# Ledger of designs, part 124: peptides against a protein of PDB entry 8PQO

Target 1, 252 residues: chain A of PDB entry 8PQO
Amino acid sequence: VLLKEYRVILPVSVDEYQVGQLYSVAEASKNETGGGEGVEVLVNEPYEKDGEKGQYTHKIYHLQSKVPTFVRMLAPEGALNIHEKAWNAYPYCRTVITNEYMKEDFLIKIETWHKPDLGTQENVHKLEPEAWKHVEAVYIDIADRSQVLSKDYKAEEDPAKFKSIKTGRGPLGPNWKQELVNQKDCPYMCAYKLVTVKFKWWGLQNKVENFIHKQERRLFTNFHRQLFCWLDKWVDLTMDDIRRMEEETKRQ

## One batch from the design tools (peptide; made by RFdiffusion4, then SolubleMPNN)

Design b1_p19_8_s3 (from b1_p19_8, 9 letters changed)
Fold by OpenDDE base, seed 1:
Structure b1_p19_8_s3 (fold): chain B 252 residues (1-252), chain A 19 residues (1-19)
Amino acid sequence: as target 1 above (252 residues)
Amino acid sequence: MPLTPLANMMLNILLENYF
């Protein structure tokens, strides 16, 4: 088991981020090959548990049509079925990813708190001290080009070049986080993303767990760079606008 | 419903393990 807490600081408010995240997820999904084919929604309902209220979703990703034929033929039964269970109680979110073949030997859990701070809170997810001491805190700087793979880099998605016309935010220079403290009119937040990866396979555990974390970091970096650079596209949208867009997408 | 970025990541993980 490998735990890391990714801290992503953004020059947006917690309330703005809720809209921006939903917009950016929808937009990013349109740009990727394969669309929504092979996604089965089993559950989509409100939940209430231990004072937490939100939306629960259970989805199955059937990857049989998404992988090459030889992979499909060699894959064990259930290996290409991925379950995603998500509890969205913004500003708290939890996602649990499992696989039918690996069962208890595979887990990706992503727990996120969105806080109106600069990533300074320790143990925001309230882990036991013994567990917390093993968590690596990883700061993601969306303005730092060195954290972006060359193949992922796009100039139009570079926070160090982007300036929002609607809000005046950006470009983000090397010291943008320090300067943000002095900018009373610019909101900020941190997404604290605790990622738990479990992969129990003899000889491959550490390799796969580290690989998954590397991919998660890459994903979070690219996604939040996009979210910021798309600010002018979503900042004026309401949650009702987002819901309408989601409903329209479900009908296609 | 479109694939989430997480789903695409999982696909990449699977593909890299079989290649």
Scores: peptide ipSAE 0.028, ipTM 0.686, DockQ to the pose 0.284; fails the geometry check
Fold by OpenDDE base, seed 5:
Structure b1_p19_8_s3 (fold): chain B 252 residues (1-252), chain A 19 residues (1-19)
Amino acid sequence: as target 1 above (252 residues)
Amino acid sequence: MPLTPLANMMLNILLENYF
């Protein structure tokens, strides 16, 4: 098991982020080739548990069409079915990913708290002290080009070059986080993403767990760079606007 | 380039956690 807490600091408020996240997800999905093919939605309903209120989703990703034929032919039954259970109670979110074949030997869990701070809170997910000792805190700086793979880099998605016309935020220089504290009119937040990866196959555990974390970090970095650089597209949208956009996307 | 199946999965996970 490998745990890392990714801390993504953004020059947006927690309330703004809710809109921006949904917009950016929808936009990113449109740009992905292959769309929602092979996604089965089993459950999509409101939930209430222990004072947490939100939306629960259970989806199955059928990867049979997304892998090479030889992989599909060699894959055991259930190996290409990924279950995703998500509890969205913004500003808290939890996602649990499992595989039918690997059962308890495979787990990806992503727990996110969105807080109006600069990533300074320790153990925001309230882990036991012994468990917390094994968590690496990883800061993602959306302005740091060195954290972006050359193949992922786009100039239009570079926070160090982008300036929001609507809000005046950006470009984000090397000291942007320190400067935020002195800018009374610029909101900020941190997304604390605790990622738990479990892959209990002998000889492959460390390799696969580290690989998954590397991919998660890459995804978080690219996504939040996009979210910020698309600020002018979503900052004036309401949650109702987002819901309408989602409904329209589901019909296409 | 299409994302790797794992990357697509993770993207979909990210997409779904936010939807």
Scores: peptide ipSAE 0.027, ipTM 0.681, DockQ to the pose 0.065; fails the geometry check
Fold by OpenDDE base, seed 4:
Structure b1_p19_8_s3 (fold): chain B 252 residues (1-252), chain A 19 residues (1-19)
Amino acid sequence: as target 1 above (252 residues)
Amino acid sequence: MPLTPLANMMLNILLENYF
């Protein structure tokens, strides 16, 4: 098991981020080839548990059509079905990813708190001290080009170049986080993303767990760069606007 | 091992659909 807490600081408010996240997820999904193909939604309902109120989703990602034929032929039954269970109680979110074949031997858990701070809180997820001491805190700087793979880099998604017309935010220079503290009119937040990865196959555990973390980090980096650079597209939207957009997308 | 390519592909596809 490998745990890392990714801390993503953004020059947006917690309330703004809720809209921006939903917009950016929808937009990113449209940009992916075959968006939604092979995704089965089993459950999508409100939940309330232990004072947490939100939306619960259970999805299956059927990967049979997305892998090469030889992989499909060699894959055991259920190996190409990925289950995603998500509890979205913004500003808290939890996602659990499992596989039908690997069962308890495979887990990706992503727990996120969105806080109106600069990533300074320790153990925001309230882990036991023994567990917390094994968590690596990883800061993602959306303005740091060195954290972006060359193949993922787009100039239009570069926070160091982007200037929001609607808000005046950006471009984000090397010291943007320090400068933000002095800008009373610019909101900020941190997404604390505790990622737990388990791949309990002898000889492959460390390699696969580290690989998954590398991909998660890459995903979080690119996503939040997009979220910020798309600020002018979503900052004036309401949650009702987002819901309408989602409904329209489902009808297409 | 064939498992590592499979795991890598599955993960990439999953992440692309998630975000």
Scores: peptide ipSAE 0.024, ipTM 0.639, DockQ to the pose 0.075
Fold by OpenDDE base, seed 2:
Structure b1_p19_8_s3 (fold): chain B 252 residues (1-252), chain A 19 residues (1-19)
Amino acid sequence: as target 1 above (252 residues)
Amino acid sequence: MPLTPLANMMLNILLENYF
């Protein structure tokens, strides 16, 4: 098991982020080819548990059409079915990813708190001390080009170049995080993403767990760069606007 | 229906790196 807490600081408020995240997910999904194919929604309902209120979703990703033929032919039953269970109670979110074949030997859990701070809270997910001492805190700087793979880099999604017309935010210079404290007109938040990866297979555990974390970091980096650079597209939207857009997308 | 942000990200990672 490998745990890391990714801390993503953004020059947006927690309330703004809720809109921006939903917009950016929808937009990113449109830009990705093959998105949505093989996705089965089993459950999509409100939930209430231990004072947490939100939306629960259970989806199955059928990867049979997404893998090469030889993989599909050799894959055991259930090996190409990925289950995603998600509890969205913004500003808290939890996603659990499992595989039918691997059962308890495979887990990806992502727990996110969105806080109006600069990523300074320790153990925001309230882990036991013994567990917390094994968590690596990883800061993602959306303005740091060195954290972006060359193949993922787009100039139009570079926070170091982007200037929001509507808000005046950006471009984000090398010291942008330190400068936020002095910018009273610029809100800020941190997304604390605790990622738990378990891949219990002898000889491959460390390799696969580290690989998954590397990919998660890549995804978080790219997504939040997009979210910020798309600020002018979503900052004036309301949650009602987002809900309408989601309903329109469901009908297509 | 749009994928959840995390699911979409995970799917993209899987597709780009393994398939």
Scores: peptide ipSAE 0.030, ipTM 0.703, DockQ to the pose 0.167; fails the geometry check

Design b1_p19_8_s4 (from b1_p19_8, 11 letters changed)
Fold by OpenDDE base, seed 4:
Structure b1_p19_8_s4 (fold): chain B 252 residues (1-252), chain A 19 residues (1-19)
Amino acid sequence: as target 1 above (252 residues)
Amino acid sequence: MPLTPIAFSMLNLILENEF
């Protein structure tokens, strides 16, 4: 098991981020080849548990059409079905990813707190001290081009170049986080993403767990760069506007 | 249907990586 807490600081409020996240998800989904093909939604319902109120989703990603033929032919039954269970109780979110074949031997868990701070809180997920000492804190700087793979880099998604016309935020220079403290009119937040990866296969555990973390980091980096650079597209949207966009996307 | 941003984008990133 490998645990890392990714801390993504953004020059947006927690409330703004809720809209921006949903918008950016919807937009990213439109840009993906094949859209929702191979995605089965089993459950999508409100939940309330232990004072947590939100939306629960259970999805299956059928990967049979997305893997090479030789992988499909060699894959055991259920190995290409990925289950995602998500609890969205913003500002808290939890996602659990499992596989039918690997059962308890495979887990990706992503737990996110969105806080109105600069990533300074320790153990925001309230882990036991013994567990917390094994968590690596990883800061993602959306302005740092060195954290972006060359193949993922787009100039229009570069926070170091982007200037929001609507908010005046950006471009984000090397010291942008320190400068935020002095800018009373610029909101900020941190997304604390505790990622737990388990891949219990002898000889491959560390390799696969590290690989998955590398992909998660890449995803979080690219996504939040997009979210910020799309600020002018979503900052004036309401939650009702987002819901309409989601409904329109479901019909396509 | 809107995929949860994290899982589908992750899956695509995993699939785009030439194994």
Scores: peptide ipSAE 0.035, ipTM 0.735, DockQ to the pose 0.169; fails the geometry check
Fold by OpenDDE base, seed 2:
Structure b1_p19_8_s4 (fold): chain B 252 residues (1-252), chain A 19 residues (1-19)
Amino acid sequence: as target 1 above (252 residues)
Amino acid sequence: MPLTPIAFSMLNLILENEF
């Protein structure tokens, strides 16, 4: 098991982020080729448990069409079905990813707290002290180009170049996080993403767990760069606007 | 349906890098 807490600081409020996240997810999904093929939604319902109230979703990703033919032919039954269970109780979110074939030997869990701070809280997910000792804290800087793979880099998604017309936020210079404290009119937040990866196969555990974390970091970096650079597209939207957009996207 | 932001893009990233 490999645990890392990714801390993503953004020059947006927790309330703004809720809109921006939903918008950016919808846009990212449109830009990805094949974004709806092989996705089965089993459950999409409100839930309430232990004072947590939100939306529960259970999806199956059928990867049979997404993998090479030889992988599909050699894959055991259920190996290409990935289950995603998500509890969205913003500002808290939890996602659990499992595989039918691997059962308890494979787990990706992503737990996110969105807090109106600069990523300074320790153990925001309230892990046991012994578990917390094994968590690596990883700061993602959306303005740091060195954290972006060359193949993922787009100038229009570079926070160091982008300036919001609507809010005046950006561009984000090298010291932007330190400067936020002095900018009374600029809200800020941190997304604390505790990622738990388990891959219990002898000889492959460390390789696969580290690989998954590398991909998660890449994903979080690119996504939040997009979210910020798309600020002018979503900052004036309401949650009702987002819901309408989601309904329209479901009908296509 | 709101695609959970993280998972589908993650799967695509995993698939793009493995294959």
Scores: peptide ipSAE 0.034, ipTM 0.733, DockQ to the pose 0.145
Fold by OpenDDE base, seed 3:
Structure b1_p19_8_s4 (fold): chain B 252 residues (1-252), chain A 19 residues (1-19)
Amino acid sequence: as target 1 above (252 residues)
Amino acid sequence: MPLTPIAFSMLNLILENEF
């Protein structure tokens, strides 16, 4: 098991981020080839548990169309079915990813707290001390080009070049986080993303767990760069606007 | 169908990366 807490600081409020996240997800999904093909929604319902209130979703990703024919033919039953269970109780979110074939030997869990701070809280997910001491805290700087793979880099998604017309935020220079503290009118938040990766195959555990973490970091980096650079597209939207957009997308 | 924000993009990233 490999745990890392990714801390993503953004020059947006927790409330703004709720809109921006949903917008950016929808936009990113449109840009992905093959979209929702092979995605089955089993459950989509409200939940209440232990004072947490939100939306629960259970999806299956059928990867049969996403892998080469020879892989599909050789894959064990259930190996190409990935289950995603998500609890969205913003500002808290939890996602659990499992595989039918791997069962208990495979787990990706992503737990996120969105806090109106600069990533200074320790153990925001309230792990036991023994577990917390094994968590690596990883800061993602959305302005740091060195954290972006060359193949993922787009100039229009570079926070170091982007300036929001609507808010005046950006571009984000090398010291943007320090400068943010002095900017009374600029909101900020941190997404604390505790990622638990479990891959219990002897000889492959460390390789796969580290690989998954590398992909998660890449995803979080790119996504939040997009979210910020798309600020002018979503900052004036309300949650009701997002809901309407989602409903319209479901009808198409 | 609203794609969950993080997971589908994650899966695509995993599939696009060569092991």
Scores: peptide ipSAE 0.035, ipTM 0.735, DockQ to the pose 0.144; fails the geometry check
Fold by OpenDDE base, seed 5:
Structure b1_p19_8_s4 (fold): chain B 252 residues (1-252), chain A 19 residues (1-19)
Amino acid sequence: as target 1 above (252 residues)
Amino acid sequence: MPLTPIAFSMLNLILENEF
């Protein structure tokens, strides 16, 4: 098991981020070829547990059409079916990813708190001290080009070049996080993303767990760069506007 | 139903890098 807490600081409020996340999610889904093909929604319902209220979803991702033919032919039964269970109680979210073939030997868990701070809280997920001491804290700087792979880099998604016309935020210079503290009119937040990866296969555990973390970090970096650079597209949207966009994306 | 695109995008990213 490998645990890392990714801390993503953004020059947006917790309330703004709720809209921006849903917009950026919908926009990214439109840009993906093949849309929701191979996604089965089993459950989508409100839940209440231990004072947490939100939306619960259970989805199956059927990857048979997304892998090469030789992988599909060699894959064991259930190996290409990924289950995603998600509890969205914003500003808290939890996602659990499992595989039918691997059962208890494979787990990806992503727990996120969105806080109105600069990523300074320790153990925001309230782990036991013995577990917390094994968590690596990883800061993602959306303005740092060195954290972006050359193949993922787009100039229109570079926070160091972007200036929001609607809000006046950006471009983000090398010291942008320190400067935020002095800018009374600029909101800020941190997404604390505790990622737990378990891959219980002798000889491959560390390799696969580190690989998954590398991909998660890449995803979080690129997504939040997009979210910020799309600020003028979503900052004036309502939750009803977002719901309409999601419905349109499902019909495509 | 909100697509949880973060997880789907993650899976696509994993698949694109493995192959």
Scores: peptide ipSAE 0.034, ipTM 0.734, DockQ to the pose 0.146; fails the geometry check

## One batch from the design tools (peptide; made by RFdiffusion4, then SolubleMPNN)

Design b1_p20_1_s1 (from b1_p20_1, 12 letters changed)
Fold by OpenDDE base, seed 3:
Structure b1_p20_1_s1 (fold): chain B 252 residues (1-252), chain A 20 residues (1-20)
Amino acid sequence: as target 1 above (252 residues)
Amino acid sequence: SSLTELYKLMANLILEYYFS
């Protein structure tokens, strides 16, 4: 098991982020090859647990059509069915990813708290001390180009170049986080993303767990760069606007 | 191994759809 807490600082408020995240998810989904093909939604319902109220979703990703023929032919039964269970109670979210073939030997869990701070809270997910001491805190700087793969880099999604017309935020220079403290009119938040990766396969555990973390970090970096650079597209939207857009998309 | 590549591909595909 390998745990890392990714801390993504953004020059947006927690309330703004709720809109921006949903918008950016929708936009990113449009860019995915094959769209929603192979995604089965089993459950999509409200939940309440221990004062936490939100939306619960259970999706199955059927990867049979997404992999090469030789992979499909060699894959064990159930190996290409991925289950995603998500509890979205913003500002808290939890996602659990499992596989039918691997069962208890494979787990990706992502727990996120969105806080109006600069990533300074320790153990925001309230882990036991023995578990917390093994968690690496990883700061993602959305303005740092060196954290972006060349193949993922787009100039229009570079926070170091983008300036919001509507808000005046950006571009984000090398010391933008330090400067943010002195900008009383600029809101900020941190997404604390605790990622738990479990892959029990002899000889491959560390390799695969580190690989998954590397991909998660890549995903978080790219997504939040997009979210910020799309600020002018979503900052004036309300949650009702987002819900309307989602309903319109479902009708297509 | 073929199995290793399968799991790498699977993980990548999951991550591609994580926000969809």
Scores: peptide ipSAE 0.032, ipTM 0.683, DockQ to the pose 0.072
Fold by OpenDDE base, seed 1:
Order: C-alpha cells, then structure tokens, then sequence
Structure b1_p20_1_s1 (fold): chain B 252 residues (1-252), chain A 20 residues (1-20)
C-alpha cells in the first residue's frame, strides 16, 4: 500500500471550485474519444451516513471496447470491468476504484477535502498517527511548467500565460502562491487529495503502485491547469446551471 | 482525462500481467 497526499492550491474559492470542477469534468469528458461509451451508471442517489450527506454514485467502466482484441480474448472474466463508487459530500469527496477480477488485491481510494487555505493543514483526513507518518505530502503547482509533460502541454491551458477577463486573476508568476497572501481580494483554496493505492501482486506491487501515483499526479496537474484556464467559462455559472447542463447531456 | 488515463492504466496492467 502506498499513500500520498496531493495538495493542489488554486486562486479560487471553495464555493467557486464546486462549479468549476463539475464544468471541467464535463468539458474534459466531451474532449475524449468515445465519451461515455462503456460507462454504466448503476446508482445515482442521495445518501446520509455518519452525519455525512451527499450524492452517492456507482459506475462501471467496461473496458472491452478500449483494449486490443487480443487483450479481450486473454483477459479473465471481470478483468475489464472497473467499479467506481463515489461519495460526493462537497467540500468532502471520496472515490473508491476496484476491479472485479482483482477483488481485494486492487484498490484506488481518493479522499478529498477542499479547504480555504494554502495547503498548510497537516493530517486533514484524520489518519492515525502511525499511518500519517507514512504519507508523503506532494505539492502540485499549476503554474510550474516543469511539472507538466511536454506531450500534455498546451499554451491555452498554461496558468503562467492565462489572464481571466471576468475576474482579473492571473497570469500566475513563479511566486504566485506567496503573493496570494497579500492579495486580499483574491480567494484561494487547497484541494487535499489523499490517494491510497493498493496492488497486491508478487514482484509488481511497488512498480504498479508508484505508476498509479505518477498517473494520478499527472491527471491532477493537467485537470487543475484546465480548471483555472477555463475560469471565464464557468465562474458566472450557478450549481443550477451545471445541473441543467448535466440533464441536457444525459438526454443526448 | 481521468477516464482516458484509467483505461490506459488498466490496459497496461493487463498487458504487464500476461506478457511480463
């Protein structure tokens, strides 16, 4: 098991981020080849558990159309079905990813707290002290081009070049996080993303767990660069606007 | 996107399982 806490600082409020995240997820999904193909929504309902209230979703990602034919023919039953269970109680979110074939030998858990700070809170997920000692804290800087792979880089998604017309935020210089403390009119937040990766397979555990973390870091970096650079597209939207857009998308 | 990276990840894991 490998745990890392990714801390993503953004020049947006916690309330703004709720809209921006939903918009950016929807927009990113539209840009994917095959969109919702092979996605089955089993459950989408409100939940209440241990004082937490939110929306619960259970999705199955069927990978049969996304892998080569020879992989489909060789793959054991259930190996190409990924289950995603998500509990969205914003500003808290939990996602659990499992595979039917791997069962308890494969787990990706992503727990996120959104806080109105600069990533300074320790153990925001309230782990046991012994467990917390084994968590690496990783700061993601959305303005740092060195954290972006050349193949992922787009100039229109570069926070160091983008300036919001609607809010005046950006571009983000090398010291933008330090400058935020002095800018009373610019909101800021941190997404604390505790990622737990478990892959129990002899000889491959460390390799696969590190690989998954590398992909998650890449994903979080690119996604939040997009979210910021799309600020003018979503900042004036309400949650009701987002819900309407989601309903319209489901009808297509 | 998260979905695309998840597909690639799982495909790579399956390939490594059968061919590594």
Amino acid sequence: as target 1 above (252 residues)
Amino acid sequence: SSLTELYKLMANLILEYYFS
Scores: peptide ipSAE 0.032, ipTM 0.685, DockQ to the pose 0.583; fails the geometry check
Fold by OpenDDE base, seed 4:
Structure b1_p20_1_s1 (fold): chain B 252 residues (1-252), chain A 20 residues (1-20)
Amino acid sequence: as target 1 above (252 residues)
Amino acid sequence: SSLTELYKLMANLILEYYFS
């Protein structure tokens, strides 16, 4: 098992981020070729547990159409079916990813707290001390181009170049996080993403777990760069606007 | 191994859909 806590600092409020996240998810999904194909929604319902209120979703990703023919032919039954269970109680979210074939031998868990701080809280997910000491904290700087793969880089999604017309935020210089403290009118937040990766196959554990973390980091970096650079597209939207957009997309 | 490549591909695909 490999645990890392990714801390993504953004020059937005926790409330703004809720809108921006949903917008950016929807936008990213539209930009993906074959977005939604092979996704089965089994459950989408409100839940209440231990004072936590939110939305529970269970999705199956059927990857048979997304893999090469030879992979599909050689894959064991259930190996290409991925289950995603998510508990969205913003500002807290939990996602659990499993595979039918691997069962308990494969797990990706992402637990996120969104806090109005600069990523300074330790053990925000309240792990036991023995578990917490094994968690690597990884800071993602959305303005740092060196954290972005060349193949993922887009100039229109570069926070170091983007200037929000509506908010005046950006571009984000090398010291943007330190400068935020002095800018009373600019909100900030941190997404604390605790990622747990488990892959129990002997000889492959470390390789696969590290690979998944590398991909998660890449995903979080790219997503939050997009979220910030799309600020002018979503900052004036309400949650009701987002819901309407989602409903319209489902009808298409 | 073919299995290793399968899971690498699977992981990448899942992550691409994670925000879907």
Scores: peptide ipSAE 0.032, ipTM 0.681, DockQ to the pose 0.072
Fold by OpenDDE base, seed 5:
Structure b1_p20_1_s1 (fold): chain B 252 residues (1-252), chain A 20 residues (1-20)
Amino acid sequence: as target 1 above (252 residues)
Amino acid sequence: SSLTELYKLMANLILEYYFS
């Protein structure tokens, strides 16, 4: 098992982020060819547990069309079906990813707290001390080009070049986080993303667990760069606007 | 959504498992 806590600092408020995240997810999905193909929604309902209220979703991702034919032919039954269970109680969310074939030998868990701080809280997910001491804290700087793969880099999604016309935020210079502390009029938050990866198959554990973390970090970095650079597209939207957009997309 | 990246990630994991 390998645990890392990714801390993504953004010059937006927790309330703004709720809109921006949903918009950016929807926008990113529209830009991908074949988006939604092979996704089965089993459950989408409200839940209440231990004082937490939110939306629960259970989805199956069928990967049969996403892998080469020879892989599909050789894959054991259930190996290409990924289950995603998600509890969305913003500003808290949890996602659990499992595979039918690997059962208990595979787990990706992503737990996120969105806090109005600069990523300074320790153990925000309230792990036991013995577990917490094994968690690596990883800071993602959305302005740092060196954290972005060349193949992922787009100038229009570079926070170091973007300036919001509507808010005046950006561009984000090398010391933007330090400068933000002194800018009383600019909101900020941190997404604390605790990622737990388990891959129990002997000989591949460390390789696969590290690989998954590398991909998660890449995903979080690219997504939040987009979210910030799309600020002018979503900052004036309400949650009702987002819900309407989601409904319109489902009818298409 | 995480869909495209998830598919890519999981496809790569499957490929790594079977062919590495």
Scores: peptide ipSAE 0.033, ipTM 0.695, DockQ to the pose 0.508; fails the geometry check

